# Peptides against a protein of PDB entry 3V4O: the designs that were tried, part 155

Target 1, 234 residues: chain A of PDB entry 3V4O
Amino acid sequence: DQPLAKDKVALLIGNMNYREHPKLKAPLVDVYELTNLLRQLDFKVVSLLDLTEYEMRNAVDEFLLLLDKGVYGLLYYAGHGYENFGNSFMVPVDAPNPYRSENCLCVQNILKLMQEKETGLNVFLLDMCRKRNDYDDTIPILDALKVTANIVFGYATCQGAEAFEIQHSGLANGIFMKFLKDRLLEDKKITVLLDEVAEDMGKCHLTKGKQALEIRSSLSEKRALTDPIQGTEY

## One batch from the design tools (peptide; made by RFdiffusion4, then SolubleMPNN)

Design b2_p23_5_s1 (from b2_p23_5, 10 letters changed)
Fold by OpenDDE base, seed 5:
Structure b2_p23_5_s1 (fold): chain B 234 residues (1-234), chain A 23 residues (1-23)
Amino acid sequence: as target 1 above (234 residues)
Amino acid sequence: KELEELEKKIEEILEEMRKKLKE
C-alpha cells in the first residue's frame, strides 16, 4: 500500500547577502531550483531569501506550527553556519561578526521541536559550513532523535566558505544541490535517495574531500517525497 | 522600512500557507 501524506509543506531559506559576513551566491539558485522540484512533488513551498534573525525565527516557528499528524514537512537552509561540539547553528544575514549562539538558530533545538510533531515525514536539509566558531562557548546539547519521530536530517558539509560555493569553477548550483536535483524526483525512500546523493558526491573528483553529505534518520517506515497527498485525484 | 515590509510579507505568505493546509 502506498503511503499517503496528509499534506506536504516546505520552507526553504537561502541567506546570501550577509551584512557582516562574506556574501554568497549559490543559495539563490539552489533555493529556486529546489522550489521548482518540490512543487513538482506537490509540496506547498515557501521560499525565503536573506532572512534576519527575527525573520528566521518567525519563519521556523510558523513552519513548525504547520507540522501535524501525517504531514510531510521539509525544511531547507542554505547559508552560513557553524558547528560547535555537535551543536549546529544557522546564521541570519544580520548576525554580527563574530556571531554567537544567541544570534543564530540552533538546529538541534528545531529538531527537538520537530520530534514533538506526529509528522508522516520530516526532512531537514542543511547546506552550510560546519566550521567551529571560536567565539561561541555554548555548552553542547546532546539530543538523540526519537525512534518515532520520522525525521531525516541531511547535513551537507563543507570545509569552508570557499568550499560552499565552487562558483569560480562555473557551477551554477552549490555542490549539494547539483547532485540532489538529479535524484530528488525519484520514487525512493528518502534515506535511500539521500544516500545515493552522498555516493554521487563521493565519486566525483571535484567534490571528493571537499564536501560530503551526512545523513541521520529516525525513519523506520518507507517514506518518499513522491508519496501522494490524501484525497488528491490525479 | 524595507525590513518591516519584508517581515509583513513573510507573515502573509506563511499565513496563506496555513490556510491552504487547513483546506
Scores: peptide ipSAE 0.061, ipTM 0.745, DockQ to the pose 0.036; fails the geometry check
Fold by OpenDDE base, seed 1:
Structure b2_p23_5_s1 (fold): chain B 234 residues (1-234), chain A 23 residues (1-23)
Amino acid sequence: as target 1 above (234 residues)
Amino acid sequence: KELEELEKKIEEILEEMRKKLKE
């Protein structure tokens, strides 16, 4: 008996054209590729580029409202980010230099809100750096994922811009998306799928020692992105 | 009904962020 999704919704955010930070290139293509793949998986996809703090907060808030009992949700972010003492932050395009936590979106806060939605599956994928921000003194909020949350958190980490966007190798996508897109349509438990992506990244000479995929999960069921939506199983 | 509500909310966010929507 295959698990069923009540519905499938995804929010994809790609930030590239920062006002006071280095411009990025990969998020454009990565968001495009992921949008195409998720639509093949019957996700309702909202893809947004170059969001200000105001726009990002509104988009995430509306996405959270879409999450409900039995719904499959996927939130993807590609752009600048940082991590301080266990707290990760997504950086809007209008963030000042240096940016602070009040200018950014806290990943852990979003994860906390996701845990309350009783989703069938909730996937949060981050493709951003995890460097420390010495200009931010935010006190860390350390809450573990709830067992009943069915959340899968994938964090593609890089040590620097070189690993984040290797364009000299002829890659159109970012490194994470390069490996993710090859497996995303596979009918496998999502944690198994992401683990295989992590292994692929580890075997690649381009990414070895430069970029890795961290996976955290509260998923105890065999749920896949390929699971059919209720009422469409036949 | 619930599906329609979800679709409505998606449409609302699309309308709000239409200028930033990737084509």
Scores: peptide ipSAE 0.028, ipTM 0.606, DockQ to the pose 0.067
Fold by OpenDDE base, seed 2:
Structure b2_p23_5_s1 (fold): chain B 234 residues (1-234), chain A 23 residues (1-23)
Amino acid sequence: as target 1 above (234 residues)
Amino acid sequence: KELEELEKKIEEILEEMRKKLKE
């Protein structure tokens, strides 16, 4: 009765050294920390830093190919981003200033592709800004997650988080990772786990009223990152 | 067989992805 994963794969992307945008620091430590944690959870992890548009698109495409039926997938991104009327975009390091949708990766498009893969579990975590980009005229395209998609989407960073990160530019985790790392190894349904992380963030004086974790899911099963990989029966 | 094939596929894709991104 315990859910089993056919396999576990994760792609972690941390963009810091932007060519035409402010440099970031937190993604380095956060990607490193998350990599180590996911490996403890038996994920096959690919961690990439400072990706160009071409590299990001290729990485995501290859990751999507790994999302076969029953596979547990986790996609994490930390870096610059923006959100326009429901469309969220991850910003590659070589994006121009100002960046537009054609220079960035659309999160909703990726989610759309993920929901078609019939994964056992698919987690998409974004640690990026949600501010509006006035230079992007992209028409909003909102597709609802399918009930059978088993996708959990977490959006952690609000506008102004970059300033906080820059101010505390030491070898410290970002706010989201600070709370996530303490719970990630818990044997709990992933939505419950993330909800607890969200509550922890809400109680912290550093983040109260400033940052929040938004969680969206179409998960009807008790799936956890700690679920074992299917062994002898396949 | 399905699990073994899946594992092999994952490893191959991961390896290719790493190679391509390092070039």
Scores: peptide ipSAE 0.027, ipTM 0.567, DockQ to the pose 0.023
Fold by OpenDDE base, seed 4:
Structure b2_p23_5_s1 (fold): chain B 234 residues (1-234), chain A 23 residues (1-23)
Amino acid sequence: as target 1 above (234 residues)
Amino acid sequence: KELEELEKKIEEILEEMRKKLKE
């Protein structure tokens, strides 16, 4: 009755040193913290910082290739982003000003590709703003595809496009990571865990009305990040 | 101390991955 993961793989991307956009600080510390936590959960973690468009696309492609039947995958992104007409875009560090969809990675496209995988669990966490980009009018139309993966999507958003950082444990984390790190190691269904994180964010006076976590899932099984890897003996 | 260790590890991984991605 205990769910098992065939393997656990994670790709963490933190973009901070943008060439033509404001530099960020939180992604650095957040990626470090999340890396440490996921390793404690027996994830094979690849952590990348300050990726160009080319590097981001390749990294995501490689990650998707690792997603297979029964595999637990986690993709985390922290950096600049925007949302137009329901489409979200991750911004590489070499993106021009203004950036357009062709310069960025479409989240919905990645999610579509994730849905094609027969993963045991697939978690996608975004820590980026959802501000509209007036210089991009692209409306991607995605074909309906077969949903074969247990997907959990978390979107941490900040109203007003402000970067909020809180010093925790001697480190200055982003708001989302501050609350996530407190619960990430809990043996709970991932959707329940994220829901609790969302509640914590909503109750905190520092984040109330400023930052929220949106959760979407197609997870029909009781899967947790703490689930053991198949073939491991304890 | 822990952060410094993580930083070093991440930088190493980053370097390796960048090389791989450019191949």
Scores: peptide ipSAE 0.024, ipTM 0.563, DockQ to the pose 0.071

Design b2_p23_5_s2 (from b2_p23_5, 9 letters changed)
Fold by OpenDDE base, seed 3:
Structure b2_p23_5_s2 (fold): chain B 234 residues (1-234), chain A 23 residues (1-23)
Amino acid sequence: as target 1 above (234 residues)
Amino acid sequence: MEEEEKKKKIEEELEKMREELKK
């Protein structure tokens, strides 16, 4: 039997115009392209740019409320970020310099909340710089994700912000989105799809050694973004 | 000029979505 989604919902966040940090360019085009693709996949998409801490927390909270049994969810973030002691943080546009954990959104906390929703599929994609923040000494203790959670986590990382932005001029996509958009509409298990994206990134001379896609999954079922919504004929 | 125009259109579309969410 073909897997069915109860509903499909997506939240896309692109932070570019930081107040106290270097501005980014790629998130604008990447969010736009991803929005159009997900709509073709029958996702209800909310796309937001340049969110403050308050706005970003509210957006994520509202997204989590939409997740329920059998729902397919996708959360995408592009912007500044950091990782300390296995914890990843998304940086709002109004974050101070230097930023700290209390000013940012913890990815692992969001993942923890996602696992309780009994979703049919939950995809979390991060396209952010993965640097250590020496100004933040917070070490949160987080529980491991449940094995029963159908969560797929993709983390696109670059060695440096400079390498990321040099390749992104004008209306060009970010490196991750450049490869993702070519495969996103394929009727494949999402983990297989992302693995192929990772391979494409690794084979390209422009991205080899500069950017990689890390994939973590607890998905034990064959689920694809192309799976139809219950009650609809395809 | 074409790229800048396209960029502007993208920004406008995304802004519309943001405003719709606030309603």
Scores: peptide ipSAE 0.281, ipTM 0.802, DockQ to the pose 0.164
Fold by OpenDDE base, seed 2:
Structure b2_p23_5_s2 (fold): chain B 234 residues (1-234), chain A 23 residues (1-23)
Amino acid sequence: as target 1 above (234 residues)
Amino acid sequence: MEEEEKKKKIEEELEKMREELKK
């Protein structure tokens, strides 16, 4: 009755020190705090900052190799990004200006690969901009997520996030992480948890009408990040 | 702990993880 994970693995990426783009600040603390929370949930966590294209591709590839039947996976990215015609791209720190799809990682391609792994649960969280990149003419054909893929995709975006981060001094969390960290340890279905986070964000006067969490899910089971690993006591 | 010290500590910890991944 209680869902069990074969294993729990997470890859967290925070890009801040871009070579040819505005530097960010929030990913540092956000990645750190998320790392600690996921460790409390018995995830094996790899957290990386300021990855080049090559490093990001390698990290994602290695992460995908860890995904298998029954495994719980979580991929988190915070940094620059863009969205063109339904395709989202994560921007490495060495991306040129303007960046193009060939220099970036396509989220939908990663999701496609994830759905083939037959994971028990796969969570992909993005904290990046969704602005259109007029300098990228790539229009890939996107495959829909399989109904049985057990994938939860969360996309937290803020227009002008860079300006917002610049206005806040110190080690303050990004808005998404601020609300996520308060609920992440709750023993709830992950889609319910994220929905509550979205509601909390919507109630906040600072983010109302400015930032939202979009959730896409093919999860048909009551899977939670708190689910125990097989062979271990809960 | 000062914010700058905390920041530095976080960066160091995450860098260690990167190095471990390369092994």
Scores: peptide ipSAE 0.247, ipTM 0.783, DockQ to the pose 0.145; fails the geometry check
Fold by OpenDDE base, seed 1:
Structure b2_p23_5_s2 (fold): chain B 234 residues (1-234), chain A 23 residues (1-23)
Amino acid sequence: as target 1 above (234 residues)
Amino acid sequence: MEEEEKKKKIEEELEKMREELKK
């Protein structure tokens, strides 16, 4: 039987105009491109740009409230970030320099909350730097995702060079979005789709050795972004 | 119905936030 979504909701966040950090350009185009694609997949999409800490926390909290049993959720973030001791953090535009975990949103905490929502599918995509923050010594102990969480986590990171190098190539999109947009509408299991995106990135001379897509999933069912919504007739 | 109302409220709030950020 064809899997069915109770509903489809997506929150896209793109942070570019940082107050105390280098400005980015790619998130703007990437968020707009992804918005259009997800709408073609019948997602209800909210796209927000340049969020402060307060606004980001509020947006994520509201998004989590949209996640219920059988709902397909997608959370996308593009902007600055860092990773310390296995914990990833999204950086709001008003974050100080240097920033600490108290100023940022912990990805693993959000994932933990997502797994409790009994979603039909939950996708979390990150397009941010994965650099260590030497000014943050916080070491939260986080549990692994539950096997029944139906969560797919994609982390596109630049190892070494900043995401800025991609912007100098004249590409309108970030590298991750460049490859993701070519496959996002395919009727495939989401983990297979993302794996193919990762392979495409690995074959590209522009990304080889510089950017990789890490995929983690607790998805044991065949679920695709193209799955129809319950009650819709085709 | 309660779930739909809740979703609508959240969507309205997020839309409001979006509009505020565009100014």
Scores: peptide ipSAE 0.145, ipTM 0.688, DockQ to the pose 0.024
Fold by OpenDDE base, seed 4:
Structure b2_p23_5_s2 (fold): chain B 234 residues (1-234), chain A 23 residues (1-23)
Amino acid sequence: as target 1 above (234 residues)
Amino acid sequence: MEEEEKKKKIEEELEKMREELKK
């Protein structure tokens, strides 16, 4: 009764060198390490750094086209972001200051598109700042995720990206990746795995009360990143 | 990295992914 993936595809985006916003450091190392880990899990990985709005939209669109029935997809983003009225936005490196929703990629909109792909598993991981954008008053009306969409959404929350980067400048990885990398290769249901990562973050004195992992899931099946690809022998 | 080179790299990576998924 082993679940099988039709294929495994991942898009990793790390934005660091912003033109009009504070530069980040962690996404570089985090994307690199996650790439290596996902390859060990037989994911086909596209890793992209410092994407403009156009490049990000194109990359996400192409990624969505790769999603199909039974495919395991993973989308990871590390960079600046904001959350207004329950909507999360990924900020491209060429975003103006101030940026608005039309300059950014709406996470919930992407999730909506993902649910239409009949994927075997779709994981969306965000490691971005969750500041309110006072210059954006857009309130998108977004539909809820469909039942049985097999989407797992992980949102690593930190207060003050720049402050966080400074505080943890001695760390090779961002905090989320530090804990994620220790468990990512485990043969566990992805929601269980992420829950354990969240617990690890909560137990760490460095992150306790400062950073958390929010998990949302429509996954009704036991799916793991370690699930074998259909037609392959392992 | 120059913008055009970057764009090219992105397209190449995406194309590689597309080709790998063809069955």
Scores: peptide ipSAE 0.281, ipTM 0.848, DockQ to the pose 0.040; fails the geometry check

Design b2_p23_5_s3 (from b2_p23_5, 9 letters changed)
Fold by OpenDDE base, seed 1:
Structure b2_p23_5_s3 (fold): chain B 234 residues (1-234), chain A 23 residues (1-23)
Amino acid sequence: as target 1 above (234 residues)
Amino acid sequence: MEEEKREKEIEEKLEKMREELLK
């Protein structure tokens, strides 16, 4: 039996023009290309660039309201980020230098809110640096994802300054998006698809040892981004 | 004024998506 989505919604965020941090270039193209691909998969897509803290919080909150029973959701973020003691944070463009957790959005908190929704599938993809922030003293409170949450979390991380430099080498896309876009339209279980992307990244000489895709999943069902929307006649 | 306008635009985009889901 073919799994069916009640509907498909995606929020894509790309932060580039930081006020107090180095500017990025890749998120612009990555968000654009991902938008087009997801639309081909019949996702309703909202793409936003250069969000302040207030704007990001509002956007994420509104997106979470769209996640209902049977809905397929996808949240994508590209920009600066950091990780302290297992907690990951997305950095808004107006974050101060140094930034603190109070200025940023906690990924684990968002995942927690997502798992409370009875979604058919929820995918959260992060393309951000995974550096420690020595100026953040936030104590981590980490809860494991619920088994029934049907959440797939992909974290594309750059280790070191070299991965950042590759983005300057004339490649229009970020490294993660370069490999993701080649497989995203495949009719495969999403965890299998992302695993293949991870393998592709690992085989590439440009990314080997510099960038990796970490995948965490509570998905217990066969779900694909290509799954049709309920009520659609083909 | 520009920031408020932008915030409103973002909200409108998300609301539009919500409306489409309700159809």
Scores: peptide ipSAE 0.178, ipTM 0.802, DockQ to the pose 0.036
Fold by OpenDDE base, seed 4:
Structure b2_p23_5_s3 (fold): chain B 234 residues (1-234), chain A 23 residues (1-23)
Amino acid sequence: as target 1 above (234 residues)
Amino acid sequence: MEEEKREKEIEEKLEKMREELLK
């Protein structure tokens, strides 16, 4: 009863060179490393850096079009973000200061669209700063995820702090990617894998009590990133 | 010109992925 993916597609977005916000460094290395890992897992990977609002929306829209019945999708974002009233937003590099929801991409809205695709597996990983935006009071009313959506959502963040890296730690990767890369190739149910990553983060003295991985899942099947693609001879 | 080139590159990458899915 080995689950099979119809295909595997990944979109990785790393925003670093913000025009009106602090520049980041970690997303470059993290996107690069994740790209290599996902390719080893037979994902077709598109990696994009420093996307404007227009570019991000187009990229996500096109990615959503690639999602189909039985497809394994992975969407990764590293960059600035904010969360207000349970809504998370990814910040494009051309976002104004201050930015508002209309300048950003709503994570929950993307998740809502993902649930309609009947994917075999859909993983959405966020590694972004999690701060409240005092200049945005928008409270969008979004529907809950469908029970059968097979979506796994991972949110790596530090409350009130930058989630990427510990300054002066000498780490090449962001904190989340540091731990994720050690386990990503394991043949395990994706929720179990991410839970282990979360545990590793909790055991590390550098991240203990500072950074956490929030995991939400509607996955009801034992699906792994290592699952073979249908029709592929190995 | 640089922005247009960049947008085109992004579009090409996504199109390439789409083509690979159709194989």
Scores: peptide ipSAE 0.349, ipTM 0.868, DockQ to the pose 0.037; fails the geometry check
Fold by OpenDDE base, seed 5:
Structure b2_p23_5_s3 (fold): chain B 234 residues (1-234), chain A 23 residues (1-23)
Amino acid sequence: as target 1 above (234 residues)
Amino acid sequence: MEEEKREKEIEEKLEKMREELLK
């Protein structure tokens, strides 16, 4: 009766040691902890740190090749980023200062490619700043997620330098991962789980009014990260 | 057999990706 995944695959990217931008600390621990949690959920996990533009593009391309009918995919990114008029960009460690869209990976383009896959579930989690990049004049072309895409998009964001400050507050984890890790193993619909994470973030004095989790989904069926893989015995 | 084959293929792809990107 419960949904079955054909397989479970995850790509986790944490960028910290930027060449031309402030270094981050949280992605290291966050990627590590998320890796362990996803493995407990029977995900096949590839965790990568400090990726160049070329490496990030290749990693995402290879990840997309792993997505197929009935597969559960999870893509996580922690690092620098920006958002211009609805288009979000992940910043590779070798991005110049200032960087432009040509130097970065467009999240919406990746989502577009993901929705072409007949996945059982596709989760894209971003832990990055959504500050506007005044050096990028790219006009956004946003395509709505298809109703049948089975995509859940979680965007943990802060305005301004708040994400940067929180990452340097002495906390081992980033704020998003601090709350996510407490719930990730729960057998709940992924959108419900993320909503609860968002609520937890909203109640915390450290994050209230500073960080929020935006959730977008095109998921008409109950899907959880705890859903078993087809053919596996537990 | 088919599921096992698919899992192996995925693992191989992930491993290949990991090896290539960690260089």
Scores: peptide ipSAE 0.155, ipTM 0.694, DockQ to the pose 0.023; fails the geometry check
Fold by OpenDDE base, seed 2:
Structure b2_p23_5_s3 (fold): chain B 234 residues (1-234), chain A 23 residues (1-23)
Amino acid sequence: as target 1 above (234 residues)
Amino acid sequence: MEEEKREKEIEEKLEKMREELLK
């Protein structure tokens, strides 16, 4: 009854060196550590830093092509972002100031495409400095995720105050990654794992009462990142 | 030119992953 993955693929994106926006520091170490952890979980991992809009779109498109029936996919993004009217956007390093939706990647669009792939598991993790973008009045009309889609969406935020506190606390990782890395290798249903991470974050003095990990899932099966790949010895 | 090189490198990484999936 152990779920099996056809294969495991991950794309990790960390944007730090923005041209027209404040530079970030956390994504570098976070992407690195997550890469190592996912490799231990037998994920094939592509890690990319400081992507332009064109590069990000291409990377995501190519990643989506790797997703197929039974495949476990994980997409991670760390960088700037914003959320308007229920739509979240990842900001490429070459995005103008102010950025607009046409210059950014819509998370919900990606999720929509993911749900069509009939994957065994799709995990989308966002660690973004996010706020409402008053300079973008675009209201996209997006289809809701299918209830049958095995997609887990985790949304952690990085705010200016958090970044300041992290720097003073001497933390090497962002708060999300700090707690995620401690649990990522656990053989647990991914939603349970992320829920525990959320709880750990909630207990953190840096984020308590300020930030929380948002988790959205339609996963009805006990799928774990530790699930073995079909045809491999476990 | 540097951008094109970088884009190519990204593409190569993804292609390598595709190749591994086909094994």
Scores: peptide ipSAE 0.331, ipTM 0.860, DockQ to the pose 0.035

